# Designs tried in a protein design run: peptides against a protein of PDB entry 3VZA. Part 101

Target 1, 98 residues: chain A of PDB entry 3VZA
Amino acid sequence: RVERLCKSKELFEERLGLEIRRIHNEQLQFIFRHIDHKDPDKPYMFTLSINEQGDYEVTSCTPPLDCISEFQLKVRETNNFSAFIANIRKAFTALSFK
Target 2, 62 residues: chain B of PDB entry 3VZA
Amino acid sequence: AAYVTQLYYKISRIDWDYEVEPARIKGIHYGPDIAQPINMDSSHHSRCFISDYLWSLVPTAW

## One batch from the design tools (peptide; made by RFdiffusion4, then SolubleMPNN)

Design b2_p21_1_s4 (from b2_p21_1, 12 letters changed)
Fold by OpenDDE base, seed 1:
Structure b2_p21_1_s4 (fold): chain B 98 residues (1-98), chain C 62 residues (1-62), chain A 21 residues (1-21)
Amino acid sequence: as target 1 above (98 residues)
Amino acid sequence: as target 2 above (62 residues)
Amino acid sequence: VEIPEELDTPESLQVLQQLLK
């Protein structure tokens, strides 16, 4: 079981190009790679916490996204975390073409 | 690892087949209505293409 | 971009659990 869990994590990281880390101050760090086809290892990142009200809060975004605040509002309204992450990746992808 | 793998599933709705050879990307994507198989030869595609394809399976509608 | 090391603390696990709700 433990071996499979480790393998699962590695497969997701490589195939989705998404690494998820637990970092200081009760935050999750999401690191996207495989965004820029010319530089597949270039990271696109954001950090997420749960604030005192129990709401998702983006605490950083690198590079910055002008749509991140809207997405934060949307995920709070819909609780669709999957769409939240997917839309962020979509936005990073669009940014890579600028 | 258990929690993060659960989170990956929550995000992607993908379940991998862990018994195939490393070059084979095989699994199931569970959409809201239909489950679709994933079966790719990784040697035929770039890492970016594979990621883009898999993410294309994830709905972006709120 | 420098990526911080992952922390395996009770607090970080709690965040993961909350996100999985």
Scores: peptide ipSAE 0.301, ipTM 0.919, DockQ to the pose 0.822
Fold by OpenDDE base, seed 4:
Structure b2_p21_1_s4 (fold): chain B 98 residues (1-98), chain C 62 residues (1-62), chain A 21 residues (1-21)
Amino acid sequence: as target 1 above (98 residues)
Amino acid sequence: as target 2 above (62 residues)
Amino acid sequence: VEIPEELDTPESLQVLQQLLK
């Protein structure tokens, strides 16, 4: 089972081009790659925490996204975390120069 | 790793087939209405194409 | 872009658990 879990993580990271890291101050870091077809290893990142009210809070976004605040509002309203992450990736893709 | 893989499923709704050769990207995406099979030969596609395709399976409607 | 190292801390695990609910 441990081997399967490790393999699963590796497959998701490579195939989705999404790495998820646990970082300081109770945050998760989401690192998207495979966004820019001319530079597949270029990272697009955001960090996420749960604030004192128990709500999702984006603590950083690199490069910045104009829509990130709206997405944060939407995920709090809908709790659709999947759409939240997918929309962020879509926004990063739109921002990239292909 | 268990929590991370659970999070990946929460995000992507993809379940991989772990018994195929490494070059075969095989699995199932579980959408709200239908289950979409995934079956690709990774050697025939760029990493970016593969990722774009897989993410295209994930609904963006809130 | 610089990427911080992953930390395996109880606090980080708590955040992950909260995201999974």
Scores: peptide ipSAE 0.296, ipTM 0.919, DockQ to the pose 0.921
Fold by OpenDDE base, seed 3:
Order: sequence, then C-alpha cells, then structure tokens
Structure b2_p21_1_s4 (fold): chain B 98 residues (1-98), chain C 62 residues (1-62), chain A 21 residues (1-21)
Amino acid sequence: as target 1 above (98 residues)
Amino acid sequence: as target 2 above (62 residues)
Amino acid sequence: VEIPEELDTPESLQVLQQLLK
C-alpha cells in the first residue's frame, strides 16, 4: 500500500502538474507546472493555511492573481475545494498568455 | 503520502489504474453524474496538453 | 521563483487533514 501511495503521488504530480508541499507555519504550498506550454517547468504557486477562525486563507500567490481574494471568499462560502484549486489553475493559465 | 493522495482525489476526483505500463495514462474521473474513463498514451501528447486535458475534467462551478 | 523544500511537521500535517474535511 505504501508503494502504491508513493506511486499515486508521483502520478498526480506529473499528470496534473501539481505538487503539494507542507511548509512552515501550518501551511500547504501548491505548485502548478505545465501551465505555460513554452515553459512547462515554470512554477505557478500559492500557499494556503487554515486561520484561527477555521477558514481557508491564501497566504501567498506567485505570480499574483487579482481573482485570488474572490476565490478565497467563494471556497469559504461553498467549501468546494476542488473548484477552488481548478479555478486557480485556470486563472494561472490565463495569466500565462499575458 | 496517504493524506496527500486523498487530497489529490478530493481535488481531481481521479482514480488511477496503477497496473498499466508507465506510458499509459489510465484511470477514472468521477463526476457528479457519471464516471468517465481516462485512457491516453502519454507519448502522443505534451506534458502540458495532458495536464490541461485532465484539469478540463474538473468542474469549476462553485 | 524559488521553491522551498517540503517540511515534514506535525502542524503542516494537521492543516492537510483539515483540508480533507
């Protein structure tokens, strides 16, 4: 099972181009690659925590997204974490063309 | 690794087929209505195309 | 963009678990 779990993680990282890391101060780092077809390894990333109120909080976003605050509000309202991550990727994709 | 893989599933709703050869991207996407099979030859596509395609399966409606 | 290495801390694991709720 452990071997399968490791393989699963690797498959998700490569196929989705999404790496998820645990970092300091109770945060998760989400790193998107495969966004820019001209530079597939260019990272687009944000960090996320759960604040004292128990709400999702984006603590950083690189490159910055003007929609990230709205998405944070939406995920708090809907608790649709899947849509949250997918919309961020869509926004990064749109940004890569600018 | 168990928790992160659970998170990947929560995000993507994809379950991979782990028994196929490495070049085969095979799995199932579980949407709200029906399960949709995934079956791609990775050698036929760029990494970016593959990722874009898989993410296109994930609903963005809140 | 510089990407730090993953930290294996109990606190970060707790956040991950919370995200799985």
Scores: peptide ipSAE 0.296, ipTM 0.919, DockQ to the pose 0.872
Fold by OpenDDE base, seed 5:
Structure b2_p21_1_s4 (fold): chain B 98 residues (1-98), chain C 62 residues (1-62), chain A 21 residues (1-21)
Amino acid sequence: as target 1 above (98 residues)
Amino acid sequence: as target 2 above (62 residues)
Amino acid sequence: VEIPEELDTPESLQVLQQLLK
């Protein structure tokens, strides 16, 4: 049901503070909000693609994260996509306190 | 929107209860061990707290 | 920060499918 799917998407976006967009050049954009408690609408984002080898590849990260390359390696090794996204959010959260 | 909602589940392992009032954040988190209920009154918390809490349910171990 | 508009194209759907496999 289209109505249910739309509602589900909206609930996830608001409650997780995570928006997922499909953008040009076969990429997904992940936009985290609700990271900075002083500025809840401030976006923290990265883009992701599947490269020619079939591996997850982070194509951008704003603001930049020192750990993003390591996380890309870890998700390729473990295929734990959930931990991948959660660790990125954790890293953005830590960055917001610097 | 089917694929994106599937992706949200893949990430969060949360299944929402869609039959409650909008102010009630109710659902189930399916962790690696035991499923845990989610049941919050959104009017009692900030948006950031709610998000932080829900993400705290998601394991970060690789 | 500029955020690109979401695209609903076959290529975008392929990426979603690949991530969900």
Scores: peptide ipSAE 0.271, ipTM 0.917, DockQ to the pose 0.838

Design b2_p21_2_s1 (from b2_p21_2, 12 letters changed)
Fold by OpenDDE base, seed 5:
Structure b2_p21_2_s1 (fold): chain B 98 residues (1-98), chain C 62 residues (1-62), chain A 21 residues (1-21)
Amino acid sequence: as target 1 above (98 residues)
Amino acid sequence: as target 2 above (62 residues)
Amino acid sequence: VEIAEEDPSASDDLLKKLLAM
């Protein structure tokens, strides 16, 4: 099972171009790659925590996204975490064309 | 690692086939409608194309 | 912001919370 878990993580990281790290101060860092076709290894990232009220909170976003505050509101309202992550990736993709 | 892989599934709704050769990207995407098979030859596509395609399977509607 | 170091000693509490939501 350990071998499968390791393989599973590697497959998701490579195929989705998404790395998820447990970092300091009870946060997760989501690192998107494969966004810019001309620079596939360029990272687009944000950090996430759950605040004292139990709500999703984006603690950083690099590069910055104008829409990130709205997405944070939307995920709190809908609890659609999948759409939250997918929309962030879509927004990063849009930035890569600028 | 178990929780991280569970989070990947929560995000993508993709379940990989782990019994195929490394060059084969095979799995199933479970959407709200009909489950869709994934079956790609990675040697025929760029990493960015593969990622873009897989993410295109994930609904962005809230 | 830089890519932060993975903290292998971190608890799974945040992940568990996210998965439960």
Scores: peptide ipSAE 0.696, ipTM 0.960, DockQ to the pose 0.832
Fold by OpenDDE base, seed 2:
Structure b2_p21_2_s1 (fold): chain B 98 residues (1-98), chain C 62 residues (1-62), chain A 21 residues (1-21)
Amino acid sequence: as target 1 above (98 residues)
Amino acid sequence: as target 2 above (62 residues)
Amino acid sequence: VEIAEEDPSASDDLLKKLLAM
């Protein structure tokens, strides 16, 4: 049911600390929270699209990650979207420790 | 919506139990080998710990 | 980039494409 779908989305957002938004220009924004234990509401974000070649393309990353280009390459090679998102979160987590 | 929920599953491989009390985080993580049950009392943990724990279930190997 | 507003006119096309990959 629609009710379950809404509940599911809310559960994922709260429990994973990950919000997914449909934004302008056929992009998705992934917003991570619960990264910094001292500031759990601080957002860590990236935007994603599929380019004309049909490849995953990161269109922005805030804060910037040195490894994001490599991750984009890896997900294109492996098509492991789960690992892609998990590695980005891992990188944001590492960044939060400064 | 359905597609967003499906994307969350594609990312996390977690299926929630929707028939439990709100404070109970119960579900199943479907890994490449063995499915692992999730069963936590959210009142005993911080939001960050819960998220970190759940993400720890998601493999980072490409 | 900051948190962007959800586009109420957005289709599910991108999501469908991602899920199909």
Scores: peptide ipSAE 0.701, ipTM 0.960, DockQ to the pose 0.816
Fold by OpenDDE base, seed 4:
Structure b2_p21_2_s1 (fold): chain B 98 residues (1-98), chain C 62 residues (1-62), chain A 21 residues (1-21)
Amino acid sequence: as target 1 above (98 residues)
Amino acid sequence: as target 2 above (62 residues)
Amino acid sequence: VEIAEEDPSASDDLLKKLLAM
């Protein structure tokens, strides 16, 4: 089972180009790669926590996204976490076109 | 941990087929209406194309 | 912000919370 879980994580990381790290202060860092076709290894990332109110909270975003605050609001309203992550990736993709 | 893989499923709604060769990207995407098979030869595509394609399966409607 | 180091002492609490939402 441990081997399967490890393989699963690796498959998701490579195929989605998304790494998820547990970092300090009860946060997750989401690291997108494979965004820029000219620089596939260039990371686009944000960090996430759940605040004391129980709400999703984006604690950082690199590079910065103007829409990130709106997305945070939307995910709080809809609880559609999948759409939240997908929209962030979409925004990073748009940003990579410069 | 198991929770990380569960989070990947929560995000992507993809379940991989772990019994195929590494070059075969095979699985099922569980969309809101109908489940769709995934079956790709990774040697035919760039890493970026593969990722873009898989993410295109994930609805962005709130 | 740079890529942060994985915290090996981190619990699964945040993940559990996210999955429960």
Scores: peptide ipSAE 0.696, ipTM 0.960, DockQ to the pose 0.832
Fold by OpenDDE base, seed 3:
Structure b2_p21_2_s1 (fold): chain B 98 residues (1-98), chain C 62 residues (1-62), chain A 21 residues (1-21)
Amino acid sequence: as target 1 above (98 residues)
Amino acid sequence: as target 2 above (62 residues)
Amino acid sequence: VEIAEEDPSASDDLLKKLLAM
C-alpha cells in the first residue's frame, strides 16, 4: 500500500501540477506549476493553516493575489475546499497573463 | 502519504487508474451528479494542457 | 516567500484537521 500511496501522490503532483508540502509551524504549502505555458516550472504558491478558531487561514501567497482574502472568507462560509483551491489556481492563471 | 492523497481527492475529486501504462492518464472525476471518465494519451499533450484540462473538471462555484 | 523545505518532523495533525472539515 505504501508503494501505491507514493505513486498516487506523484501522479497528482505531475498531472495537476500541484505539490503539497508539510512545512514549519504546522502549515501546508500548496505549489502550483504548469500555470504559465511559457514557463511551466514557474511556481505559484500559498501557505495554509488552521487558526485557533478552527478556520482556514492563508498565511502567505506568492505572487500576491488581490482575491485571496475574499477566497479565504468564501471557504470559511461554504467549507468548499475544492472550490477554494480551484479558484486560487484560476486566479494564478489569470495573473500569469499579465 | 495517505492523508496527502486523501487531500488530493478532496480537492480534485479524481480517482486514478493505477494499472495502466504511465503514458495513459486514466481515471474518474466525480462530480456532484455524474462521474466523468478521464482517458488521455499524455504523449499527445503538453504538461500545461493536461493540468489545465484536469482542473477544468473541478467546479469553481462556491 | 519561496518554496519551503518539507518538514520531516511534521505530524499529520494539520492534514487530519483539514480532512475532517
Scores: peptide ipSAE 0.696, ipTM 0.961, DockQ to the pose 0.825

Design b2_p21_2_s2 (from b2_p21_2, 12 letters changed)
Fold by OpenDDE base, seed 5:
Structure b2_p21_2_s2 (fold): chain B 98 residues (1-98), chain C 62 residues (1-62), chain A 21 residues (1-21)
Amino acid sequence: as target 1 above (98 residues)
Amino acid sequence: as target 2 above (62 residues)
Amino acid sequence: VFIPEEDPSQSDDLLKKLLAM
């Protein structure tokens, strides 16, 4: 099981170009790569926590996204975490062309 | 590792086939209506294309 | 871009919370 879990994590990281890290102050860091086809290793990142009210809170976004606050509201309303992450990736992708 | 892999599934709704050679990207994407097979030869595509393709399977509608 | 190292001790709780939501 341990071997499968490690392999699973590696496959997701490489194939989705998404690394998920646990960092200080009870936060998750989401690191997208494979966004810029000319620079596949360039990271696009945001960090996420659960605030005192129990809601998703984006604590950082690099590079910054104008839409991130709206997405935070949407995920709080819908609890559609999948769409939340996918929309952030789409926004980063759009930003990579600017 | 168990929780992060569960989170990846929560995000992507993809289950990988772990019994194939590394160059073969095989799995199943479980969409809201139907499941779709994934079957790609990674040597035929860039890393960015593969990622873009897989993410295209994930709905962005809230 | 600075990417902080993972802290294996703290964030299992957050993962559990996120997965529960």
Scores: peptide ipSAE 0.297, ipTM 0.922, DockQ to the pose 0.833
Fold by OpenDDE base, seed 1:
Structure b2_p21_2_s2 (fold): chain B 98 residues (1-98), chain C 62 residues (1-62), chain A 21 residues (1-21)
Amino acid sequence: as target 1 above (98 residues)
Amino acid sequence: as target 2 above (62 residues)
Amino acid sequence: VFIPEEDPSQSDDLLKKLLAM
């Protein structure tokens, strides 16, 4: 089971180009790669916590996204975490074309 | 790794076939209405294309 | 871009909470 779980994580990381890390101060770090076709290893990342009220809170975003605050509001309203992550990736992709 | 893999499924709704050769990307995407099979030869595509395609399966509607 | 080291000892609760939502 341990071997399968490790393989699963590696497959998701490579195929989705998304690394998920647990970092200090009770945060999750989401690192997107494979965004810029000219530089596939360039990272696009954000960090996420749950605040004292129990709400999702984006604590950093690199590069910055103008829409990130709106997405934070949307995920709080809808609880659609999948759409939250997918929309962030879409926004990062849009940045790569500028 | 159990929790992070569960999170990957929560995000992507993809379940991989772990018994195929490394060059084969095989699995199932579970959409809200239908299940979509995934079956790709990774040697035919760039890493970016593969990722873009897989993410295109994930709904962005809130 | 600097990517900090993972801290498995301090973030499990957040991950569990996220999965529960």
Scores: peptide ipSAE 0.291, ipTM 0.922, DockQ to the pose 0.824
Fold by OpenDDE base, seed 3:
Structure b2_p21_2_s2 (fold): chain B 98 residues (1-98), chain C 62 residues (1-62), chain A 21 residues (1-21)
Amino acid sequence: as target 1 above (98 residues)
Amino acid sequence: as target 2 above (62 residues)
Amino acid sequence: VFIPEEDPSQSDDLLKKLLAM
């Protein structure tokens, strides 16, 4: 089971180009790669925590996204975490063309 | 790793087939309406294309 | 871009919480 879980993580990281890290101060770091086809290893990332109210809170976004605050609001309203992550990737993708 | 893989599934709704050769990207995407098979030859595509394709399966509607 | 090292001490609880939401 452990071996399969490790393999699963590696497959997701490579195929989705998404790495998920646990970092200091009770945060999750989401690192997108494979965004810029000209520079596949260029990272696009944001960090996430759960605040005292129990709500998702984006604590950083690099490069910055104008829409990230709106997405935070949307995920709090809908609790659609999947759409939250997917929309962030979509936004990073759009940014890579600018 | 269990929690991380669970999170990946929560995000992507993809379940990989772990019993195939590394060059084969095989699995199932579970959408809200239907389940779609994934079956790609990674040697035929760039890493970026593969990622873009897989993410295209994930709905962005809130 | 600098990517900090994982800090397993504080983040496990957060991951569990996120998965529960």
Scores: peptide ipSAE 0.293, ipTM 0.922, DockQ to the pose 0.833; fails the geometry check
Fold by OpenDDE base, seed 4:
Structure b2_p21_2_s2 (fold): chain B 98 residues (1-98), chain C 62 residues (1-62), chain A 21 residues (1-21)
Amino acid sequence: as target 1 above (98 residues)
Amino acid sequence: as target 2 above (62 residues)
Amino acid sequence: VFIPEEDPSQSDDLLKKLLAM
């Protein structure tokens, strides 16, 4: 089971180009790669926590996204975490063309 | 690893067939209305294309 | 650029919370 879980994680990381890290102060770091076709290993990342009110809070975003605050609001309203992550990736993708 | 893989599923709604050959990207994406199979030969595509394709399966509607 | 993993217990709790929502 452990072996299968490790393999599954590796498949997700490679195929989605998304690494998820646990970092200090009860945060998750989401690292997107495979965004820039000319530089597939270029990272695009954000960090996420749950604040004292129990709400999703983006604590950092690199490179910065103008839409990240709106997405934070939307995920709080809808609780659609999948759409939240997918929209962030979409935004990073758009940014890579600038 | 159990929690992170569950999170990946929560995000992507993809369930991999991890018992196939490494070059075969095989699984199922569970959409809101339908489930669709994933079955790709990774040797035919760039890493970026594969990722873009898989993410295209994930709805962005809130 | 990337922060290494620290305090896995707290991070696991956050992950659990995220999964529950």
Scores: peptide ipSAE 0.290, ipTM 0.921, DockQ to the pose 0.686

Design b2_p21_2_s3 (from b2_p21_2, 14 letters changed)
Fold by OpenDDE base, seed 2:
Structure b2_p21_2_s3 (fold): chain B 98 residues (1-98), chain C 62 residues (1-62), chain A 21 residues (1-21)
Amino acid sequence: as target 1 above (98 residues)
Amino acid sequence: as target 2 above (62 residues)
Amino acid sequence: VEIAEEDPSQSDQLLEKLLAM
């Protein structure tokens, strides 16, 4: 099962272009790649934690997204984590269209 | 790794077929009311196209 | 912010909460 789990993670990372890291201070870092077709390895990333109130909080976003605060509000309201991540990727994609 | 893979499923709702050759991207996307097969030859597409396509399966409605 | 190093010493609490969401 361990081998399967490792393979699964690798498949998701490559195919979705999304890496998820468990990092310091009880945070997750979400790293999107394959956003810019001219620079597929360019990372677009944000970090996520749970704040004192128990709400999910974006602790960083690189590059910055104007809509990230709204998305944070939306995910707190809807608990639709899938849409949250998908919308962030969509926003990063739009940002890559310089 | 278990929790991370579960999180990937929570995000994408994709279940991969792990028994096919690496060049074959095969799986199932589970939408809100439907399940759609995924079956791509990765050699025919760029990494960015593949990712864009797969993410296009994920609803963005809140 | 740059890509941070994976910290295997972290608990699963955050992931568990996300999955329970």
Scores: peptide ipSAE 0.668, ipTM 0.959, DockQ to the pose 0.815
Fold by OpenDDE base, seed 3:
Structure b2_p21_2_s3 (fold): chain B 98 residues (1-98), chain C 62 residues (1-62), chain A 21 residues (1-21)
Amino acid sequence: as target 1 above (98 residues)
Amino acid sequence: as target 2 above (62 residues)
Amino acid sequence: VEIAEEDPSQSDQLLEKLLAM
């Protein structure tokens, strides 16, 4: 099972171009790659935690996204975590064209 | 590792087929209405194209 | 912010919370 789980993680990382790291201070770092077709390894990333109120909280975003605060609000309202992550990737993609 | 893989599923709703050759990207995307098969030859596509395609399967509607 | 190092010493609390929501 452990081997399968490791394989699963690797497949998701490569195929989605999304790495998820458990980092200091009870945070997750989401690292998107494969965003810029001219520079596939360029990382686009944000960090996430759950605050004391139990709400999703974006603690950083690099490069910065104007829409990230709105997305944080939306995910708190809808609890649609999938759409949250997908919209962030879409926003990073749009940013890469500018 | 278990939690991370579960999180990937929560995000993507993709379940991979782990029994195929590494060059074959095979799985199922579970959308709200219809489950769609994924079956790609990775050697025919760039990494960016593959990622873009897979993410296109994930709804962005809140 | 840079890519941070994975910290395996962290608890599973955050992941558990995310998956429970």
Scores: peptide ipSAE 0.667, ipTM 0.959, DockQ to the pose 0.833
Fold by OpenDDE base, seed 4:
Order: sequence, then structure tokens, then C-alpha cells
Structure b2_p21_2_s3 (fold): chain B 98 residues (1-98), chain C 62 residues (1-62), chain A 21 residues (1-21)
Amino acid sequence: as target 1 above (98 residues)
Amino acid sequence: as target 2 above (62 residues)
Amino acid sequence: VEIAEEDPSQSDQLLEKLLAM
């Protein structure tokens, strides 16, 4: 049901602090919040697409992460999308302490 | 919305209990070994703590 | 990069591909 789907999305957004947007040029934007305990609403985000070769590609990352290219490689190799997203959040969390 | 919610499950492996009051964070996390229940009172925790806790359930091993 | 506007006119192709991984 549409109503349940909407509720589900809202629960995930609030509880995980992760918003997923379908944006222009066939991209998804992943927006993490609840990263910085001092500023819970501060967004940490990246955009994702699939390139012409069929590989997942990070098209932007704000703030930038040194490890993002390595994570992109890892997800291409392992197809472990869950670990990919979780590791990005972990990296953003670490960055918030700097 | 259907695909996005499915993506959330793919990422988190969490299935929420939608029949409880909003302040109750209840669901099941499906790990590779065993499934474990989630049952928290959100009024007892910060939003950041809740998110950190839930994400801690998600393995980061590739 | 800022938060981009949601575009509901986008196809489901990317989501479908992600879910198929």
C-alpha cells in the first residue's frame, strides 16, 4: 500500500538518518544526517549513478572523502552495497570529529 | 516509493514493525547469522544515538 | 554540492539495477 510505503520511507529516513533522492541525470543522492551529535541536521551526502560500462560510480561527495574512490572499487568488486553505504557513513562519522 | 523502501532494506536489513506507537522503534534486523529484534523507546535516546546504534547493526566488512 | 531537487520523472532503472546486485 502507498500509505505504508510512505510511512516506511519516513521511518527509515528518521531512524537511519538517511534520505535517498532520485535526482537529475539518472542519479541517486544519499543524504546522511545525525552524523554530528553537535549538529544533527548537518548533511553529509554523495551522489551515485551507473556509468556507460554498467559500473556504479560516485559522481559527487560532500564533504569530500579520501576513501570514496576505494569504496567505489570495493563495491564494484564485492557487490556488497550494504557495506558500501555503511562504510561511507562510517567515514563521514570519522570526518565529523576533525 | 516501493523501490526506495526496498533499497533501505537492502542497505540496512531492517524490517520495521509498523503497528506500534511512533515512539517505539521496533523491528527485526536480519544479519547473516541470526535475526535479532530491535525494540527501543526513542524518547530515551537522541536521534544521533539511535541512528548510530542502528547503523552499528550493519556489517562493514566487504 | 548542495542537496538536489527530487525528480520524480526519473526512471526506475538505477534503483532496479541497485536492487539486482
Scores: peptide ipSAE 0.670, ipTM 0.958, DockQ to the pose 0.838
Fold by OpenDDE base, seed 1:
Structure b2_p21_2_s3 (fold): chain B 98 residues (1-98), chain C 62 residues (1-62), chain A 21 residues (1-21)
Amino acid sequence: as target 1 above (98 residues)
Amino acid sequence: as target 2 above (62 residues)
Amino acid sequence: VEIAEEDPSQSDQLLEKLLAM
């Protein structure tokens, strides 16, 4: 099972171009790659925590996204974490064309 | 690793086929309606294309 | 913000909470 889990993680990282790290201060860092077709290894990332109220909180976003605050609101309202992550990637993708 | 892989599933709703050769990207995407098979040869596509395609399967509607 | 170092010493609490939601 451990071997399968490790393999699964690697497959997701490579195929989705998304790395998820457990980092300091009880945060997750989501690192998107494969966004910029001219620079596939360029990272687009954000960090996430759950605040004292139990709500999703984006603690950083690099590069910054104008829509990130709205997405944070939306995920709090809908609890649709999948859409949250997907929309962030979509926004990063759009940003890469600018 | 267990929780992280579970999180990947929560995000993508993809379950991989782990028994195929590395160059074969095979799995199932579980959408809200009908599950869609994934079956592609990674050697025929860029990493960016593959990722874009897979993410296109994930609905962005809230 | 740069890529942060993975910290294996972190608890699974955040992940557990996230997965439970």
Scores: peptide ipSAE 0.667, ipTM 0.958, DockQ to the pose 0.822

